# Ledger of designs, part 104: peptides against a protein of PDB entry 3J47

Target 1, 121 residues: chain A of PDB entry 3J47
Amino acid sequence: IRLTNQLKSLKGLQSKLKDVVEYLDKVINKELPINHTILGKLQDVFNLLPNLGTPDDDEIDVENHDRINISNNLQKALTVKTNDELMVIYISNLVRSIIAFDDLIENKIQNKKIQEQRVKD
Target 2, 26 residues: chain B of PDB entry 3J47
Amino acid sequence: NAQYHLLVKQGDGLLTKLQKYGAAVR

## One batch from the design tools (peptide; made by RFdiffusion4, then SolubleMPNN)

Design b2_p24_7_s1 (from b2_p24_7, 17 letters changed)
Fold by OpenDDE base, seed 2:
Structure b2_p24_7_s1 (fold): chain B 121 residues (1-121), chain C 26 residues (1-26), chain A 24 residues (1-24)
Amino acid sequence: as target 1 above (121 residues)
Amino acid sequence: as target 2 above (26 residues)
Amino acid sequence: SELEEQLKKMEEQLSLVHELLKSL
């Protein structure tokens, strides 16, 4: 029962990760704004993931150890993939912010030139 | 992991610069 | 002049971000 629930949760995480990837692709393509709610939920899921980096050396039988290792590897892979996706979102936001700032600077320069011309007239 | 951390650090550096420029444009 | 210099710096940063995106 517990293992089956863990597998179901992992499948759910995988599905959600796929949705995040699809969302990231749409954000990269500037088709959709970043949904902060999805990111927040993904971060929450990540924070709820047990630290994959501490193999607690609990004496669990050899047969469970291989399944736990496979589960941990999959969870680690999903964690890495999630981190990569979050990074892509972050970079995409940075790029968008830079572009928006560039446009703002250009608009300010143009406005200044217009005001200087009005003072000369 | 190392590439990820490097990319995050570079992004943070860019964000900091953007914030400084945004403050100067105000 | 200062604003144009800021624009140039932003363009340089954008280029850097684009290179980072390509490296992913």
Scores: peptide ipSAE 0.341, ipTM 0.866, DockQ to the pose 0.076
Fold by OpenDDE base, seed 3:
Structure b2_p24_7_s1 (fold): chain B 121 residues (1-121), chain C 26 residues (1-26), chain A 24 residues (1-24)
Amino acid sequence: as target 1 above (121 residues)
Amino acid sequence: as target 2 above (26 residues)
Amino acid sequence: SELEEQLKKMEEQLSLVHELLKSL
């Protein structure tokens, strides 16, 4: 039962990570806004990952060692993939911030020009 | 990992510059 | 002129961010 639940949770996480990657690709392409709810859930999964990696000191039969190595490799691969996804989100937020500041600067320049023209009139 | 940290560091540098520009515009 | 220079710098930063995105 516990192993089946862990495997189901891992498959669910993998599917969710795939969905996040697809979402991030759409955000990079400016097709969709950043969904904070997806990010929050992803962060929650990451905060749980260290707890999933605590080997309960139970008798690691030799057959479990190969499964543990596969699980650790998958966890490492998932961690790397999610780190890349978080980086993409971070960069996307930086780009949005830059655009917003550019617009703010341009608006301020325009307002200054309008005020200078009103003083000359 | 090293490339990721480098990219994040570059992004943080950009954000810091952006914040300085925003403060100068205020 | 100073604000225009700031805009130009932000455009350069945006270009750098785009290059970073392409490197992913």
Scores: peptide ipSAE 0.336, ipTM 0.864, DockQ to the pose 0.073; fails the geometry check
Fold by OpenDDE base, seed 5:
Structure b2_p24_7_s1 (fold): chain B 121 residues (1-121), chain C 26 residues (1-26), chain A 24 residues (1-24)
Amino acid sequence: as target 1 above (121 residues)
Amino acid sequence: as target 2 above (26 residues)
Amino acid sequence: SELEEQLKKMEEQLSLVHELLKSL
């Protein structure tokens, strides 16, 4: 039962991760804005994943040890991949913010120049 | 991990500067 | 003048972010 639940959770995670990758690709291509709510929930799921891979059950036979090591390595690899994806999202948001502020500053400079010209006329 | 932390730190620094500029422009 | 200085600083930040993106 527990192994089946872990496999189901892993499949669910894999599907969700695929969805995140697809979403990230759309964000990189500027097709969609970042949904912070989805991202937050995903982060929460990933933060809980390390806890799902610790079988507290002392009765795991030696044959399962290799599978556990593979599972732990996969989990670590998934964590690293997730961190990299989050980093890309973060940097993309920073760039967008900087561009938005640059546009704001330029607009203010233009408005100031227009006002100064009106006062001289 | 170290590269990740460095990149995050650099990003946070930029964000902080950006916030200061945004406040000054307001 | 102050706004121009701010714009210049933001351009510098944008360049830094661009370099970070290239490093990914």
Scores: peptide ipSAE 0.324, ipTM 0.860, DockQ to the pose 0.077
Fold by OpenDDE base, seed 4:
Structure b2_p24_7_s1 (fold): chain B 121 residues (1-121), chain C 26 residues (1-26), chain A 24 residues (1-24)
Amino acid sequence: as target 1 above (121 residues)
Amino acid sequence: as target 2 above (26 residues)
Amino acid sequence: SELEEQLKKMEEQLSLVHELLKSL
């Protein structure tokens, strides 16, 4: 029962990670803005992942050890993938912030030039 | 993991600088 | 002049971010 629940949770996480990757690709391609709700849900998943990966050591029947190892390897792989996705989201947000500030600074420079021209006239 | 943390740290540094510029422009 | 210097610094930072993205 517990292993089945872990596999179901892992499949759910995998599906969510896929959705995040697809979203990140769209953000990288400038097709969509960064959705903070998706980022928040990812963070929640990450915070819950360590709890999903603790098999209670209690009833490890020897026959389930191989299945547990495969599940743990998949979970580790998913964790790494999710960390990479979060990093891409973070960098994308930074780039967007920089662009927005560049535009702000340019607008301020233009306004100052207009004011200086008006004072000379 | 170490490369990820380094990248995040560099990004945080950039964000901090960006915030300072935004404050100076206002 | 000071604003232009700030823009230049932001452009440099953007370049650093681009290099970080390439390193992923």
Scores: peptide ipSAE 0.334, ipTM 0.864, DockQ to the pose 0.077

Design b2_p24_7_s2 (from b2_p24_7, 16 letters changed)
Fold by OpenDDE base, seed 2:
Structure b2_p24_7_s2 (fold): chain B 121 residues (1-121), chain C 26 residues (1-26), chain A 24 residues (1-24)
Amino acid sequence: as target 1 above (121 residues)
Amino acid sequence: as target 2 above (26 residues)
Amino acid sequence: SELEQKLKEMERLLQLVHDLLASL
């Protein structure tokens, strides 16, 4: 039961990571804004990951120890990959915010110049 | 990791300044 | 004078944005 739940969670995480990558690609290409719902679900997955990595020390046979280590390595690799994807999303959002701010500043400067010219005329 | 944390920190600082400016421009 | 002060502040913020963009 516990192993099956871990596999299901891992498959869910993998599917979500794929969705995040696809979303990030669309964000990078300026096709879509960042979907906060996807980011929230990723955060939920990250909050659940620490609970998957604690082997309860009890009755698990030696054959399960190698499988647990492989599972932990895969989970770690997936965590790193997800972290990198979140980083790309964050940077993309930051860049968009900076560009939007630059445009706002320029528009305000232009509006002020136009108003100053109207007062001189 | 260190470069990422530095970039995030710089970005957060800029975002905070941007928010202050946006509030002052309104 | 207040409008000029706001303009100067905007210019300063623009420079900070440019500096961040250059760091990326």
Scores: peptide ipSAE 0.302, ipTM 0.842, DockQ to the pose 0.075; fails the geometry check
Fold by OpenDDE base, seed 5:
Structure b2_p24_7_s2 (fold): chain B 121 residues (1-121), chain C 26 residues (1-26), chain A 24 residues (1-24)
Amino acid sequence: as target 1 above (121 residues)
Amino acid sequence: as target 2 above (26 residues)
Amino acid sequence: SELEQKLKEMERLLQLVHDLLASL
C-alpha cells in the first residue's frame, strides 16, 4: 500500500513537473504570466515529497536498501531541480517587475514634461 | 548551487532598489 | 523648482532601473 502511494505520488509529481517545465518555457518566451496559485501548490507538494521517502517501514531487506538509496537520490535530484525551476520563475518575475516599473517611470516623466509645457504656454 | 544563490542575491538587490524607486516616485 | 527636482529624481530612478535591466 505505501509503495503504491509513493509511486502514485511520484507519477503525480512527474506530471506536475512536466506542466511546470512547459509553464516555465512559456514564461521564458514571455507568453504567459506566472500563476502564483499553481506555483504555491507545487511548492507544497515538493515540500511534502521528502517525507514520502522516509521508510518508516523497519523491514530492512538489503534489496530494499538499494531501492531506498535510489529513491533518496531521486528525491534529492527532484528537490534540486524544483529549486532551480523556482529560481528561474523568481528571476522572471523580478525582470517583469523591473520592466513594468521602468514603463511607469517613463510615463510619469512624460506626463510631467507635458504639464511643464502647458504651464509655459 | 552557488551560481543560483548569486543570481538570487542580485535579484533581491534589484528588487530592493526597485522598491526604493517606487517609493520616491510616489 | 520643486517640479524640476522631482523630474530629476525620476530620471535618476530610470537610470537605475536601466542599469538593473542591463545587469540581468
Scores: peptide ipSAE 0.287, ipTM 0.833, DockQ to the pose 0.064; fails the geometry check
Fold by OpenDDE base, seed 1:
Formats: C-alpha cells, sequence, structure tokens
Structure b2_p24_7_s2 (fold): chain B 121 residues (1-121), chain C 26 residues (1-26), chain A 24 residues (1-24)
C-alpha cells in the first residue's frame, strides 16, 4: 500500500513536471506570456528539491552516476534559467517603479508651481 | 551569479536613494 | 530656493536611473 501510493505520487509529479516543461517551452517560444505565479511556484519546487550533488552516495552504479550527473546539470541549468527570468522581471518592475516615481515627483513639482502662481495672482 | 548580484546591489542602492528622495519631497 | 534644491536632486536621481539602465 505505501509503496504503491509513493509510486502513484511520483508518477503524478513526473506528469506535472512534464506539463511545466511544456509550459516553459511555450513561454520561451513567446507563444504564452510569462505567468509570475507559475514561475514563483516553480522556484519553490526547485528550492525544496534536495541538492542531489552530495558526493556521499558512493554506492550508486556507474550507469546511475552518469544519469544523476546529467540530471543535476539539467536541474542546475533550469534553476539558473528560472533565476534569470525572475531577475529580468524584477529589474523590469524596478525600472517601472522608478519611472512611476519620477512622474509623481514631476507632477508634484508642477502642482507646487501652479499653486505658487495662484497665490501671486 | 556575480553580475546578477552586482545588478541587484545597484538596483537596491537606487531604490534606497529613490526612497530617500521621495521622503524629502514629501 | 528649496524648490531648486528638489529639482537638482531629481536631476541627480534621473542620472542615477540612466546609469543603472546603461549597466543593463
Amino acid sequence: as target 1 above (121 residues)
Amino acid sequence: as target 2 above (26 residues)
Amino acid sequence: SELEQKLKEMERLLQLVHDLLASL
């Protein structure tokens, strides 16, 4: 019972991961807009994944070692890519906030000038 | 990573200056 | 004047924003 449930959960996770990959490919190809909520959840998933790079599992057969290294490199590459995308979004939001703040300052200065002119009249 | 951290640091510095300016304009 | 000082500070801020954008 426990093992069967674990296998079912793992299969479900694998299917969901495939869906995420397909979504990311569509975003890369500009077929879909970037969804911030999905990216945030994906980051959370990557942060919760155990660092499989601990060298202490010396007992895994040479064939599994190559698969693990490829998987770790791919996971690292995906993490870096996700971080880069989030960085771009963060910078874009920062720039937008700066522009909006600049506009607010300019508007405040203009309003003050208008009030000073009205007091002189 | 180093370029990313540098960019984030520059952005945070700018944000801090922006906040100080906003407070001074109020 | 205080207004001129605020304007000068705004210009400085715009320059900082420009420098940040140029670093991207």
Scores: peptide ipSAE 0.277, ipTM 0.828, DockQ to the pose 0.067
Fold by OpenDDE base, seed 4:
Structure b2_p24_7_s2 (fold): chain B 121 residues (1-121), chain C 26 residues (1-26), chain A 24 residues (1-24)
Amino acid sequence: as target 1 above (121 residues)
Amino acid sequence: as target 2 above (26 residues)
Amino acid sequence: SELEQKLKEMERLLQLVHDLLASL
């Protein structure tokens, strides 16, 4: 029962990861814009991945150990790639926020300057 | 990773300053 | 004087934003 539930969870994760990869490929090919909701779900998945990849130290036959190592290496590579993408998105959002504040400040300065000129006239 | 965290920290610091000054100017 | 103080504070904020942009 416990092993069957773990296998089902792993299959569900694999399906979701496949959907994510397909989405990321479409974004890389400029077919679709970056969807923040998908990226948020990806972040949640990757934050949970280290907890899913802890092999219980049970007697895993040598053949299973090689498969687990390949899976762990792939997960690590995907985690690094996702972290880099999230970094770029964070920086982009930060820059947008700064620009919006600059525009707001400039508009306020201009309005004050116009008011001061009207008082002098 | 360390360079990224430093950049994020600097950006967050600036954003906080922007919010404080924007509120003070209102 | 209060309006001038607010304007000066906005100018300071703009400078901080420029400094951050230069650091990116």
Scores: peptide ipSAE 0.295, ipTM 0.831, DockQ to the pose 0.070; fails the geometry check

Design b2_p24_7_s3 (from b2_p24_7, 14 letters changed)
Fold by OpenDDE base, seed 3:
Structure b2_p24_7_s3 (fold): chain B 121 residues (1-121), chain C 26 residues (1-26), chain A 24 residues (1-24)
Amino acid sequence: as target 1 above (121 residues)
Amino acid sequence: as target 2 above (26 residues)
Amino acid sequence: SELDKLLEEMERQLQLVHDLLNSL
């Protein structure tokens, strides 16, 4: 039962991670805004990953050792993929912030020019 | 991992510069 | 002139971020 639930949770996480990657690609392409709820769930998953990788100190039978190695490799692969996704989100937010500041700077320059012209008139 | 951390560090540097510019424009 | 320098730097930063995205 516990192993089946862990496997189901891991498959669910993998599916969600795939969905997040697909979403991030759309955000990079400016097709969709960043969804904070997806990001929050991804962070929660990431915070739970170390807890999923703690082998319970129970007698790891030799058959369990191969399964543990597969699980550890999968967790490592998921961690790398999650880190890449978080990086893409972070960079996308950074780009958006830069654009917003550029617009703000330009608006201030224009406002200053308008005020200078009004003082000369 | 090392490449990822380098990219994150570069992004953080950019964010810090952006914040300084935003403060100078205020 | 200071605002123009800030704008130029922001554009440079945008390009760096773009390059980072392309490196992924």
Scores: peptide ipSAE 0.316, ipTM 0.857, DockQ to the pose 0.075; fails the geometry check
Fold by OpenDDE base, seed 2:
Structure b2_p24_7_s3 (fold): chain B 121 residues (1-121), chain C 26 residues (1-26), chain A 24 residues (1-24)
Amino acid sequence: as target 1 above (121 residues)
Amino acid sequence: as target 2 above (26 residues)
Amino acid sequence: SELDKLLEEMERQLQLVHDLLNSL
């Protein structure tokens, strides 16, 4: 029962990660703004992932070792995927910030030129 | 993992520089 | 001139971010 629930939770997480990747691709393409709620949920999932893959070492019969290793490998793979998604979001935010600052600097340069012209007139 | 950490470190460096620019533009 | 230097540095950073994105 616990293993089945973990597998179901992991499948749910995988589906959510897929949705996040699709969202990130749209954000990279500037089609959508970053959804902070999705990001927060992804971070929460990431923070919970280490706890999902620690089988309590105590009662593991030998036959479960391979299944546990597979589960741990899947959890590690999902953790890596989540980290990659977070990086993409982070980089996308950096790019947006750089563009916004570039526009701000250009606007300030233009305003300065306009003021200098007004003083000469 | 190592590539990830390197990428994050580079991003943090860029963010720090952006913050300095934002302060200079104020 | 200081604003122009700032703009140039931002453009350089944008290029670094672009290169980073292309490395992914």
Scores: peptide ipSAE 0.314, ipTM 0.857, DockQ to the pose 0.075; fails the geometry check
Fold by OpenDDE base, seed 4:
Structure b2_p24_7_s3 (fold): chain B 121 residues (1-121), chain C 26 residues (1-26), chain A 24 residues (1-24)
Amino acid sequence: as target 1 above (121 residues)
Amino acid sequence: as target 2 above (26 residues)
Amino acid sequence: SELDKLLEEMERQLQLVHDLLNSL
């Protein structure tokens, strides 16, 4: 039962990670704005990941040790992948913020130039 | 992990500067 | 002039973010 739940959770995480990667690709390509809801769901997945990796210390039969090691390696790999995805989302948000501020500054510079020209006339 | 933390720190620095610029332009 | 300096700094920051993205 517990192993099946871990596998189901891992599949769910994998699906969510795929959705995030697809979203990030669209954000990088400037096709979509950053979705805070997706970011929040990723954070929730990350916060739940440690709970997915702790098999309760109950009946660790010796035969399950190899399966536990494989599961732990997969969880570590998924954690690294998800951290990288969150980093890409964060950087993408920073870039978008910078672009928005550049446009705002340019608009203000243009407005000042127009005002200065009106005072000289 | 160390590279990730460095990247996040650099991004936070940029965001802080960006916020200061936005406040100065307002 | 102060706004121009601000714009230049923003452009520099954008370049730093770009470099950071390329380092990933």
Scores: peptide ipSAE 0.322, ipTM 0.858, DockQ to the pose 0.078; fails the geometry check
Fold by OpenDDE base, seed 5:
Structure b2_p24_7_s3 (fold): chain B 121 residues (1-121), chain C 26 residues (1-26), chain A 24 residues (1-24)
Amino acid sequence: as target 1 above (121 residues)
Amino acid sequence: as target 2 above (26 residues)
Amino acid sequence: SELDKLLEEMERQLQLVHDLLNSL
């Protein structure tokens, strides 16, 4: 049962990760805004993953040790990959925010210039 | 990890400045 | 003048973000 649940969770994670990668590609290409709700749920899943991969210490048969090490390495690799993806998302949002503010400032400068010209006329 | 933290710290600094500018423009 | 200074600072920040992106 536990192994089946882990495998199911891993498959779910793999599918979700694929979706995230596809989403990131769309974000990089400026095709879609970031869905914060999806990201939050993904973060929660990843934060729980280390807990799913901790075998209960009780029945560590030696053959399971190699599989556990592989699983831990995979979990670590997935965590690193997730962190990198989150970083890209964060930076992308930051850039978008800066551009939006730049446009806002430029609009205000233009409005001020128009008002000053109207007062002189 | 260290590079990641540095990058996040730099981004947070930029975000903070951006927020200040947004407040000044309002 | 204050608004112009703000714009200049935003441009600087955009450059910093660009540099950050290039460092990935």
Scores: peptide ipSAE 0.309, ipTM 0.854, DockQ to the pose 0.078; fails the geometry check

Design b2_p24_7_s4 (from b2_p24_7, 15 letters changed)
Fold by OpenDDE base, seed 4:
Structure b2_p24_7_s4 (fold): chain B 121 residues (1-121), chain C 26 residues (1-26), chain A 24 residues (1-24)
Amino acid sequence: as target 1 above (121 residues)
Amino acid sequence: as target 2 above (26 residues)
Amino acid sequence: DELEEMEKEMERLLQEVHELLNSL
């Protein structure tokens, strides 16, 4: 039962991770806006990842040590991958904020030039 | 990692300047 | 004078944005 649940959780995480990567690629290509709900779900998954790798202490028979190491290595690899994805999302948001501000600055400069021209006429 | 931290620091610096400008324009 | 100072600061910010975009 536990192995089947771990495999289902891993498949679910892999599917969500694929959806996040696909979403990030669309965001980088400016095809879609950032969905804050997807970001929140990714953060929730990241916060739950440490809890998926703590085997409840109650079934540490010595034969499970190799299985625990494999699970911990996989969890670590997933944590690193999730961190990299969060970084890409953060950079993408920062770049969008910078571009939006640049456009706002340019619009203010143009409006000022138009006002100065109207005062000279 | 180091290049990413540098990029984040540059972006944070720009965001701070942006906030200062937005406050001066009000 | 204050308006000219704001324009100069805005041009500086645009240049810094350009530098950041070129570093990306």
Scores: peptide ipSAE 0.307, ipTM 0.847, DockQ to the pose 0.068
Fold by OpenDDE base, seed 3:
Structure b2_p24_7_s4 (fold): chain B 121 residues (1-121), chain C 26 residues (1-26), chain A 24 residues (1-24)
Amino acid sequence: as target 1 above (121 residues)
Amino acid sequence: as target 2 above (26 residues)
Amino acid sequence: DELEEMEKEMERLLQEVHELLNSL
């Protein structure tokens, strides 16, 4: 029962990571806004992944060594993929911050020009 | 990994410039 | 003069963003 639940949770995580990649691709393409709730839940899952993948040292039966190596390779591959996703999110947020700042600068320039015209009249 | 760190470093550089500009605009 | 310097720095920031996006 516990192993079946762990496998189901891992498959659920893999599916969710795929959905996040697809979402991030849409955000890069400016098709959708970033959903912070999805992002927070992903970060929580990834912070828990190192703890979920540490086998308690006390039940390493020799037959599990190949399964542990496969699990560690899968976790490493998932960690790399997640790092790439987090990078895309970071860049997308950075670009949005720059655009918003550009708009603020332009608004300040316009307000200054309007004030200078009012002082000349 | 190396390309990722380079990209993050470029983003941090841009953020720092944006912050400096925001302080000059105030 | 200060306004022109601000506009130039804004254009530079936009160029750096574009370079970052092209590096992805």
Scores: peptide ipSAE 0.311, ipTM 0.854, DockQ to the pose 0.072
Fold by OpenDDE base, seed 1:
Order: C-alpha cells, then sequence, then structure tokens
Structure b2_p24_7_s4 (fold): chain B 121 residues (1-121), chain C 26 residues (1-26), chain A 24 residues (1-24)
C-alpha cells in the first residue's frame, strides 16, 4: 500500500512537473500569463515531500539505508529541478514586469509631449 | 549555482530600481 | 529641469534592462 502510494505520488509529481515545463515554455514564448495557483500548489507539494521521505524510525533494516539515500537523492534532484523551474518563472515575470514598465514610461512621455503641444497651441 | 545567484541578484537590483522609478513617476 | 531628469533616469533604466537581457 505505502509503495503504491509513493509510486502514484511520484507519477503525479512527474506529470505536474511536465505540465509546469510545458507551461513555462508557453510563458517564455509569450503565449500564456503566469498562473499563481499552479505555482502555489507546486510549492505545497514540495513542502510536503520532506514529510513523505521520513520513514517511521521503527524498522532499521540495513537494506533501507541505500533506499533512503536513493530517495533523498531523488527528492533533492526533484527539489533542484523545481527550484530551477520556479527561477525561470520568476525571471520571466521579472522580464514581463520590466517590459510593461518600459511601455508605461513610453506612454507617459508621449502623453507629456501631447500636453506640451496642446499648451503651445 | 553561482551564475544563478548572480542573475537573481541582478534581477533584484533591477526590481529595486524599477520600484524607485515607479515611485518617482507617481 | 525635473522632466529632463526623469528622461535621463528612464534612459538609464532602459540601459540597465538591456544589460540584464544581454546577461540572460
Amino acid sequence: as target 1 above (121 residues)
Amino acid sequence: as target 2 above (26 residues)
Amino acid sequence: DELEEMEKEMERLLQEVHELLNSL
């Protein structure tokens, strides 16, 4: 039962990670706005992942130490991969905010020029 | 890692400047 | 004078944005 749930959670995480990568590619290509709800749910999944990898300390069989190290390495690799995805999303949002600010400044300059022309007429 | 932290630091610096400019334009 | 100072600060910000984009 526990192993099947871990495998299902891992498959669900892999599917979500793929969806995030596909979404990120669409954001980079300017096809879609960033969905904060997807990001929040990903962060929640990652905050819960450390709790899924703590074995209850009650069965210390030596065969579990290698499995725990593999699980921790996989969890670390998944955490790094998601941190990289969150970073690309952050940078994409930053770039979009900068472009929107540049457009706002240009619009303000144009509006000031139009007002100065109207005061001279 | 180091290039990433540098990029984030540059982005944060730019955000701070953007915020200062946005406050001066208001 | 204040408008000219705002234009100069805008040009500076655009240059910094361009430098950041070139660093990506």
Scores: peptide ipSAE 0.301, ipTM 0.848, DockQ to the pose 0.069; fails the geometry check
Fold by OpenDDE base, seed 2:
Structure b2_p24_7_s4 (fold): chain B 121 residues (1-121), chain C 26 residues (1-26), chain A 24 residues (1-24)
Amino acid sequence: as target 1 above (121 residues)
Amino acid sequence: as target 2 above (26 residues)
Amino acid sequence: DELEEMEKEMERLLQEVHELLNSL
C-alpha cells in the first residue's frame, strides 16, 4: 500500500512536470503567457521537495542504506530538474521583458517622429 | 550548476542594460 | 542625432539578446 501510493504520487508529479515543460515550451515559442499560478505551484512543489524526501527521523534502520541513497539520488535528480525548469521560466520572462521593451522603444521613436512632423508643419 | 550560474549572470547583465536604456529613454 | 544614438543602443540590446538566446 505505501509503495503503491509513493509510485502514484511520483507518477502524478511526473505528469505535472511534463505539463510544466510543455507549458514552458509554449512560452519560449511565444504561444502563451506565463501563468503565475503554475509558477507558484511549481515553487511550492520545490519547497515541499525537501519534505517529500525527509523520512521522519524516527526509524534509523541501518539496513536500508541503499534505499536512502536511491531516495537522495531521486531528490537530487528532481532538484536538478526543477532548477532547469526555473531557469527556463526565468529566461522566458527575460525574453518577454525584452520584447515589451523593444515595443516601447519603437512606440517612442514613432511618437518622436510624429512630434517632429507636427513642428515642421 | 556552473553553467546555470553563468546563464543567470548573463541574463542579469542584460536586464541591467535594459533598465539603464529604459531610464535613458525617459 | 539623439534618435540615431537610441536606434544604435536598441540594436546593441537586440544583439545581446541574440547572444543570450544562442547560449541556451
Scores: peptide ipSAE 0.309, ipTM 0.852, DockQ to the pose 0.067

